# Ledger of designs, part 243: peptides against a protein of PDB entry 7AE7

Target 1, 321 residues: chain A of PDB entry 7AE7
Amino acid sequence: KVYKDLREFLEVLEQEGQLIRVKEEVNPEPDIAAAGRAAANLGKNQPAVFFEKIKGYKYSVVTNVHGSWQNHALMLGLDKNTSTKDQFYELNRRWDKFPVPPNVVKREAAPCKENVIDKDINLFEILPLYRINEQDGGFYISKASVVTADPEYPDDFNKLNVGTYRIQVKDRDRVGIQALAMHDIAVQLEKAEAENKPLPIAITIGNNPLVTFMASTPVGYNQNEYEFVGALQDGVPMDIVKSDLYDHLYVPAGSEVVLEGHIIPRVRTVEGPFGEFPGSYSGARLQCEVKIDRITHRTNPIFENLYLGIPWTEIDYLMAL

## One batch from the design tools (peptide; made by RFdiffusion4, then SolubleMPNN)

Design b2_p25_8_s4 (from b2_p25_8, 13 letters changed)
Fold by OpenDDE base, seed 3:
Structure b2_p25_8_s4 (fold): chain B 321 residues (1-321), chain A 25 residues (1-25)
Amino acid sequence: as target 1 above (321 residues)
Amino acid sequence: MPYEPYVEENKKRNAEAAERFEKET
């Protein structure tokens, strides 16, 4: 089975008993984290947790989408009881199908383009933002697939990077991004900053689960994550669409939210601290700042965010494959 | 908007984090 978007995957998770729906209004803190911990304690079958109503916000949150081996099996379109060994076998078999080029769809065919905000940008109108951990230096977007390109080779699709980075919300239209030197985004940023130019960026939220998986999986600088998504879909291309602001950036056609903007050249601001692991905070550091210039989103967008529970995190499953 | 308290909370948290960082560096 292949999923076009997050919604198709959430439907399958719910059908398979791998999604809990919280229908009562919750406070973002501490209720989201508390409900996630409660769900994790239900046993080995850690379900996704879908919060329909969040106090003060318009839209929903889903957490722990990748938070179990059952969810990973379903992501691959396998039986939920498929062993980890068989999941690895199937993943490796499909990996050999790389590259599978994506389909570029028209703007009118892309669900992520249903709504546009190009003025008075306010992330809090679109995303039910909260602190993931009590000691976090702000609110975080922790499960975004961030799209950037090589500014020297903007038309080289093989250098288009889709990565997962820690994103701290700074203001209504500003985020801090942790771009470490080992990340492909850091190479691209260095090239842009050498010319004192902004780096174009698209921060995509609520994707096809294989996009989120591949964005968290290191690949070569000259390899496109979307072509691996097609491989992991057993040779079925994924659908992408051109970004609104940039001809060279392509985003998943089914994204719930797309934040289009730029990394401000040669600006560094305090980012962090962030509780990456229970009881362990990565310290605050000077990191890049992104200006959000445009938002496109699906009607009633779902904010997919990371679950950081004790003792296991959703990251433990994303990095285990 | 109902979320305005969260905007202010986030701003406060960012400012507190920046102040701590400046004291530690």
Scores: peptide ipSAE 0.668, ipTM 0.956, DockQ to the pose 0.961
Fold by OpenDDE base, seed 1:
Structure b2_p25_8_s4 (fold): chain B 321 residues (1-321), chain A 25 residues (1-25)
Amino acid sequence: as target 1 above (321 residues)
Amino acid sequence: MPYEPYVEENKKRNAEAAERFEKET
C-alpha cells in the first residue's frame, strides 16, 4: 500500500484499529496531551489519536501518527503485526531503490492548493495550536516537513532539503525555527545570510507519513528526501507540486497545510524552552525567525503534531529506523 | 474569534520565555 497523503494513512490506521477518534470537543491543553498519554497506556498498540473538535479552533488535530511499530508497519504498507526485524529488512531493501524521482503535478491537481491565504495571515485560523508540554515557551509545530534549497544552487533538485525542525509559533504570521549547525537548513541559511538575503522556505504540515519519516531521517546534502520517499514506497514516485511563491521549492502535493515564507536574514529571536523529553526541557536559544507570506491548505485541514508521551515518545519511533 | 485567547496566551508565553532568557544571559 502506498499513501498519497496523511488522510489515506489515517483511514488505514482507523481500519486497522490503530486510530482513536475523539469526537467530543476538547481543550487543546491539557486534553490533547492527556488523551495521547491515555492512548499510549492502552498497551503495545499505541494508536494515533484524532481530535475532531478543538475548543476555539475550526479544525482537527492528529497525534501519535508514527507512535508505534504497528503504525510504522502500516506506513510501509505492511501488516501491522510485522516484526521490527522484518520492518528493518524491508526498509533496507527499499532504501537501495534510491533515487526514485517524484512526480511533479500541476497546481490544479494538488490537494494542498485547495485554499489560499495571501493576506492577513493568521496561523491560528488554520492550525489548532497549543503547547505540547506545559512549560513550553510557546505553541509548537513539531512534525512539519520544512522545505528549503541551496540559494547558490536553487535549480539543483538534489540540494532541495526536506527536514524536520522544532518550530515555535511567535505570532500570527511568524515562527521561530531551530536550525542547528548539523542541519542542512543551517548551511543554506548561512549562504543566504552572507548576502543578507531571505531564505525561501515552505513549512509543510500533515503529509504522507513517509515524507514525515524521511524529513526526520538524515540524508546527504546532495540527496533529496523525496527521492527516498519514492524508494520507501517500493519504487512508486511521490507527488510534489511547485510552491506558490518560489519556483525552486516543491512541496508534497497532498500536504494538509503549507506555510510559505522566508527566514529573515540576520535576525535571531528567543526560541524555547521546549520539552523534548518528558521532564526534560531544552533551554531557550537565539534562533532564526520565519515570516509567513502565504498559506495554502486542504479544505478542513488536519494538524498533525508530535506526541510526547510517557514512556515512549513518537520521536523514539521516528528515530529508531 | 474564539481562538484569540490562544493568540494572547502564546504571546504571553513567548514574552515570558524571552524575559527569562535575557535574565540568564
Scores: peptide ipSAE 0.662, ipTM 0.954, DockQ to the pose 0.956
Fold by OpenDDE base, seed 4:
Structure b2_p25_8_s4 (fold): chain B 321 residues (1-321), chain A 25 residues (1-25)
Amino acid sequence: as target 1 above (321 residues)
Amino acid sequence: MPYEPYVEENKKRNAEAAERFEKET
């Protein structure tokens, strides 16, 4: 089984008994985190948790999408009871199929283009934002696949980077990104800032689960994460679409929300603290700031966000490979 | 809008974090 988008994956998770729907209106805090912890306490077979109604917000949240070995097996299109050993075997077998180039679809064929916001941008209108941990320095987008390119080689598709970065919401149209020196985005930003130019960026939320997986998996600077997604789909290309603002940035065609904008050159603002692990906070640091210039989104967009809880985090499954 | 209290809460949390950072540097 191959998934075009998050919705197809959530449907399979629900059919397989790996998704819980919370139909009652919840408060973002503490109910999202509390329900995630309750789901984690159901044992080793941790389901995704889908919140249909969030007080004060229009749209839904889903968390813990990658939060179990069963969900990981299903992501690979395997039986949910596939052993960890057999999952690793299949992952390695498919990895050797790299590169599998993506299909570039027309704008009209991309679900992420159903709605456009190009003025009066307000992230809170589209995303049910909350603190993941009580001591977080703000609200966070913690499971986005961030697309950037090399500003010296914008037409080199092999240098297109799709990475997962911690994103703090600063205001209605601004976010902070944790871009560490070890991240490919930091190399690209350094090149842009040398010329005092903005770095084009697309922050994509609610993707094909293999996109989210590959965005969290380190690859070479000259390797495209989308070509690995096609490999992990056993040779089936994924669908991408050109961003609206930038000819050289491509986003997953099925993304629930795409935030298009730019990293402001040579500006640093306070980002953090953030509770990366229960009881462990990364301190506040001066980090990059992104201005959001355009939003595209599916009708009734689903905000996929990371579960951080006891005893296991969703990160443990995303980084266990 | 119904979410405006959350906008103000997020703004407050960011400001508190920035103030703490400035005191520590």
Scores: peptide ipSAE 0.663, ipTM 0.955, DockQ to the pose 0.961
Fold by OpenDDE base, seed 2:
Structure b2_p25_8_s4 (fold): chain B 321 residues (1-321), chain A 25 residues (1-25)
Amino acid sequence: as target 1 above (321 residues)
Amino acid sequence: MPYEPYVEENKKRNAEAAERFEKET
């Protein structure tokens, strides 16, 4: 089985008994985190948790999408009871198919383009934002696939980077992003800032589960994560679409929400603290700031966000390679 | 809008974090 988007994967998770649907209205805090912890305590087969109604918000939240070996097997289109050994064997077998170039689809064929917001940008209108941890320095987008390119080689598709970064919501149209020196985005930002230019960025939320998986998997600077997604789809290309603002940035065609904008050159603002693990906070630091200039989204967008629970986090499964 | 209290909460949390950072550095 190959998935075009998050919705096709959530349907399979629900069919396989790996998704809990919460139909009652919940408070963003503490109910999302509390329900995630309760679901994690149901055993080794941790389900995704889909919240249909969030108090004060229009749209839904899903958490713990990658939060079990069963969900990981299903992501690969395998039986949910496939052993971890056999999952790794299949991952390695498919990895050797790299590169599998993506299909560039027309704008009209991309579900992420169903709705456009290009003025009066307000992230809170589209995303049910909350603190993941009680002591977080703000609300976070913690499971986005962030797309950037090399400013010196913007048309080099091999240098197109799709990564997962910690993103703090600063205001209605501003986010802080943690771009550490070890991240490929930091190399690209350094080049842009050397010329005092903005770095184009697309922050994509609610993707094909293999896109989210590859965005959290370290690859070479000259390797495109989308070409690995095609390999992990056993040679089936994924669908991408050109961003609206930038000719050289491509986003997953099926993304629930795409935040298009730019990193403001040579600006640093306080980002954090963030509870990366229960009881462990990454301290506040001066980090780069993104202005959001345009939003595209599916009708009734689903906000996929990270589950951080005890003893296992969703990160443990995303980074299990 | 129903989410406006969350916008203000997020602003408050960011401001408190910035103030703490300035005192610690």
Scores: peptide ipSAE 0.668, ipTM 0.955, DockQ to the pose 0.960

## One batch from the design tools (peptide; made by RFdiffusion4, then SolubleMPNN)

Design b2_p26_1_s1 (from b2_p26_1, 9 letters changed)
Fold by OpenDDE base, seed 3:
Structure b2_p26_1_s1 (fold): chain B 321 residues (1-321), chain A 26 residues (1-26)
Amino acid sequence: as target 1 above (321 residues)
Amino acid sequence: MLVPELNASGEADPEAVAAIREAIAA
């Protein structure tokens, strides 16, 4: 089985008994984090948790999508009871199919383009934002696939980077991003900042589960994560679409939300604290600031967010394969 | 307090449903 988007994957998770749907209205705090923790702490068969109604918000949240070995098996289109060993074997077998180039679809064919917001940007109207941990210094977007390119080689598709980074919401139209020196985005940002230029960015939320997996998997600077997604789809290309603001940035065609903007050159703002581990908060650090200039989104967008807590959580499963 | 009707659609583990219900009701 190959999935075009998050929705097709959530349907399969629900059919396989690996998704719990919460139909009653919940409080964004503490209910989402409490349910995510409860799901993670089951020790086996950890389901995704889908919240249909969140008090004060219009749209839904899903968490724990990658939160179990069963969900990973289903992501690969395998039986949910496939052993971790057999999942790893199949992953490696498919990895050798790299590169599988993506299909570039027309704007009109891309679900992520169904709605556009190009003025009066307010992230709180589109994303049901909540504190993941009780003592978090703000709202985090923790499961985004962030798209950037090399500013010296913008047309080199092999240098297009899709990565997962910690993103704190700063204002209605601003986010902080943790671009560590070991990340490909930091190399690209350094090049832009050397010229005192903004770095174009697309922050994509609610993707094909293999996009999220590859965005969390380190690859070479001259390797495109979308070409690995096609490999992991057993040779079926994924669908991408050109961003609205930038000719050189491509986003997953099926993304629930796309935040398009730029990293402000040579600006650093306080980010954190964030509860990376229970009772252990990362200190406040100076991090990059992104201005959001445009949003595209599917009708009734699903906010996919990561639950972070005591291992094993989604991040541990994403890094274990 | 109305215990959220977690509609376990599909073959969701009853223990998982109970744990999430308890977590939201707390």
Scores: peptide ipSAE 0.461, ipTM 0.797, DockQ to the pose 0.289
Fold by OpenDDE base, seed 5:
Structure b2_p26_1_s1 (fold): chain B 321 residues (1-321), chain A 26 residues (1-26)
Amino acid sequence: as target 1 above (321 residues)
Amino acid sequence: MLVPELNASGEADPEAVAAIREAIAA
């Protein structure tokens, strides 16, 4: 089975008994993180947890979507009881199908374009933001697929990067992003900053589960993650759409939320602390700052976010494949 | 605190449902 978006995957997780739906109103803190811990600590068959109602927010949250081998099997369209060995075998078999070019769909055919916010941007109105850890310095978007291009070769689709980065919400329309020197985004940012130009960026939230997987998987700088998603879909192309602000940026057509903006050149602001592991906080660092200039989103957008805690957490499953 | 009625779809593991319910109620 192939999934067009997060919603089709969540439906399958629910049908397979791999999603727990919380229908009662919860507190964003500590309930979301507490439930994520409880799910992770089951040790087997760890379900996704979907929160329909969050106090003080309009929209829903889902966590632990990739939080088990069963969920990973289902992501690959396999039986949920497929062994880890057979999942790896199938993943490797499909990997050899690279490249599978994506379908570029029209704007009117892309669910991520259902709603637009281009003024009075407030991230807190669109995303049910919460602290993942009690000692976190702020709210984090921890499961976004971030799209950037090479500013010297903006029309080279093979240099389009889709990556996962730590993102701290700084203000209503500002986020900090951790662009480490080892990340492809850092190469692209260095080129933009050399000319004192902004780097165009699209931060995408709530995607096809294979997009999230590939955004967390290192590939070559001249390899497009969307072409690997098509390979992992056993040769079925994924659907992408042009961003609203930039002709050279493409986002998943089914994204729940797309934050379009730019990295401000040569600006660094304090980011963190963040609890990457229980009791292990990365210190506060100077990180890049993104201005959000436009939001597009599906009607009733789902905020997909990571739970970070004791291994094996969702991040450990994403990195283990 | 109202223990959320986790309407687990009929196939969710009862132990998982119980653990999440307990975690939210704590």
Scores: peptide ipSAE 0.434, ipTM 0.789, DockQ to the pose 0.267
Fold by OpenDDE base, seed 2:
Structure b2_p26_1_s1 (fold): chain B 321 residues (1-321), chain A 26 residues (1-26)
Amino acid sequence: as target 1 above (321 residues)
Amino acid sequence: MLVPELNASGEADPEAVAAIREAIAA
């Protein structure tokens, strides 16, 4: 089985008994984090948790999508009871198919383009934002696939980076992003900042589960994560679409939400604290600031977000392969 | 307090459903 988007994967998770749907209205805090923790703490067969109704918000949240070995097997289109060993062998077998170039679809064929917001941007109207930990310094977007390009080689598709970074919501139209020196985005940002230019960025939320997996997997600077997604789909290309603001940025065609904007050059603002581990908060740091200039989203967008807690959490599963 | 009817669609583990209900009700 190959998935075009998050929704097709959630349907399979639900059919396989690996998704619990919460139909009653919940409080964004603490109910979402509490339920995510309960799901993670089951020790086996940890389901995704889908919240249909969140008090004060219009849209839904899903957590723990990658939160089990069963969910990983299903992501690979395998039987949910496939052993971790057999999943690893199949992943390696498919990895050798790299590169599998993506299909570029037309704008009108891309679900992520169903709705547009280009004025009066307010992230809180689109994303049901909540605190994962009670002491978090703000709301985090923790499961985004962030798209950037090399500003010296913007048309070099092999230098298109799709990565996962810690993103704090700073204002209605601003987010902080943690770009560490070891990340490919930091190399690209350094080049832009040398010229005092903005770095174009697309922050994508609610993707094909293999896009999220690859965005969390380190690859070479001259390797495109979308070409690995096609490899992990056993040679079936994934669908991408051109961003609205930038001719050189491509986003997953099926993304639930796309935040298009720019990293402001040579600006750093306070980010954190954030509960990276239970009972351990990272100190406040100066991080990059992104201005959001445009949003595209699916009708009734699903906010996919991580539960961050004691290992084994969803992050540990995403990083364990 | 109405225990949220987690209508787990499909063959969700009853233990998992119970644990999530308890977590939301707490």
Scores: peptide ipSAE 0.470, ipTM 0.812, DockQ to the pose 0.278
Fold by OpenDDE base, seed 1:
Structure b2_p26_1_s1 (fold): chain B 321 residues (1-321), chain A 26 residues (1-26)
Amino acid sequence: as target 1 above (321 residues)
Amino acid sequence: MLVPELNASGEADPEAVAAIREAIAA
């Protein structure tokens, strides 16, 4: 099976008994993180947890979407009981299909374009933000697929990067992003900052599960993650759409939320601490700052976010393949 | 404290449902 979006995947997880729906109102803290921890600590068949109602917020949260080998098998469109060995075999078989170019859909056909916010931007109105860990220095977006391009080669689709980065909410319309030197985004940012130019960015949340998987998987600088998504879909192209602000940035057509903006050149702000592991906080660091200039989102957007904790957590499953 | 009605739709593992319920109720 191929999934167009997060919602089609969540439906399958629910049908397969790999999603628990919380219909009662929860507190964003500590309930979401507590439930994510409980799900991760089951040791087997760890379900996604979907929170329909969050106190003080309008929209839902889902966590632990990739949090088990069963969920990973289902992501590949396999039986949930497919062995890890057979999952790896199938992954490798499909990887050899690279490149599978994506379909560029019209704006009107892209669910991520159903709603637009271009003024009075407030991330807290769109995303049910919470601290993942009790000692976190703020609210984090930890499962976004971040789209950037090479500012010297903006029209080179092979240099379009889709990566996963730690993102801290700084203000209503600002986020900090951790661009490490090993990430393609850091190379692209260095080029933009050399010219004192903003780096265009699209932060996409709640994607096709294979987009999230590929955004967490290192690829070559001249390889496009969307072309790997098509390969992992067994040769079925994924659907992408042009961003609203930038002609050279393409986002998943089915994204729940798209934050379009720019990395402010030569600005660094304090980010963290963040609990990457229980009892292990990465220290506060100077990180890049993104100004959000436009939001597009699906009606009733789902905030997909990570639970981070002791292995094996969702991040370990995303990195294990 | 109202124990959240985890309406596990489908065949969710009862142990998983219980663990999440306990975690939210704590």
Scores: peptide ipSAE 0.430, ipTM 0.799, DockQ to the pose 0.286

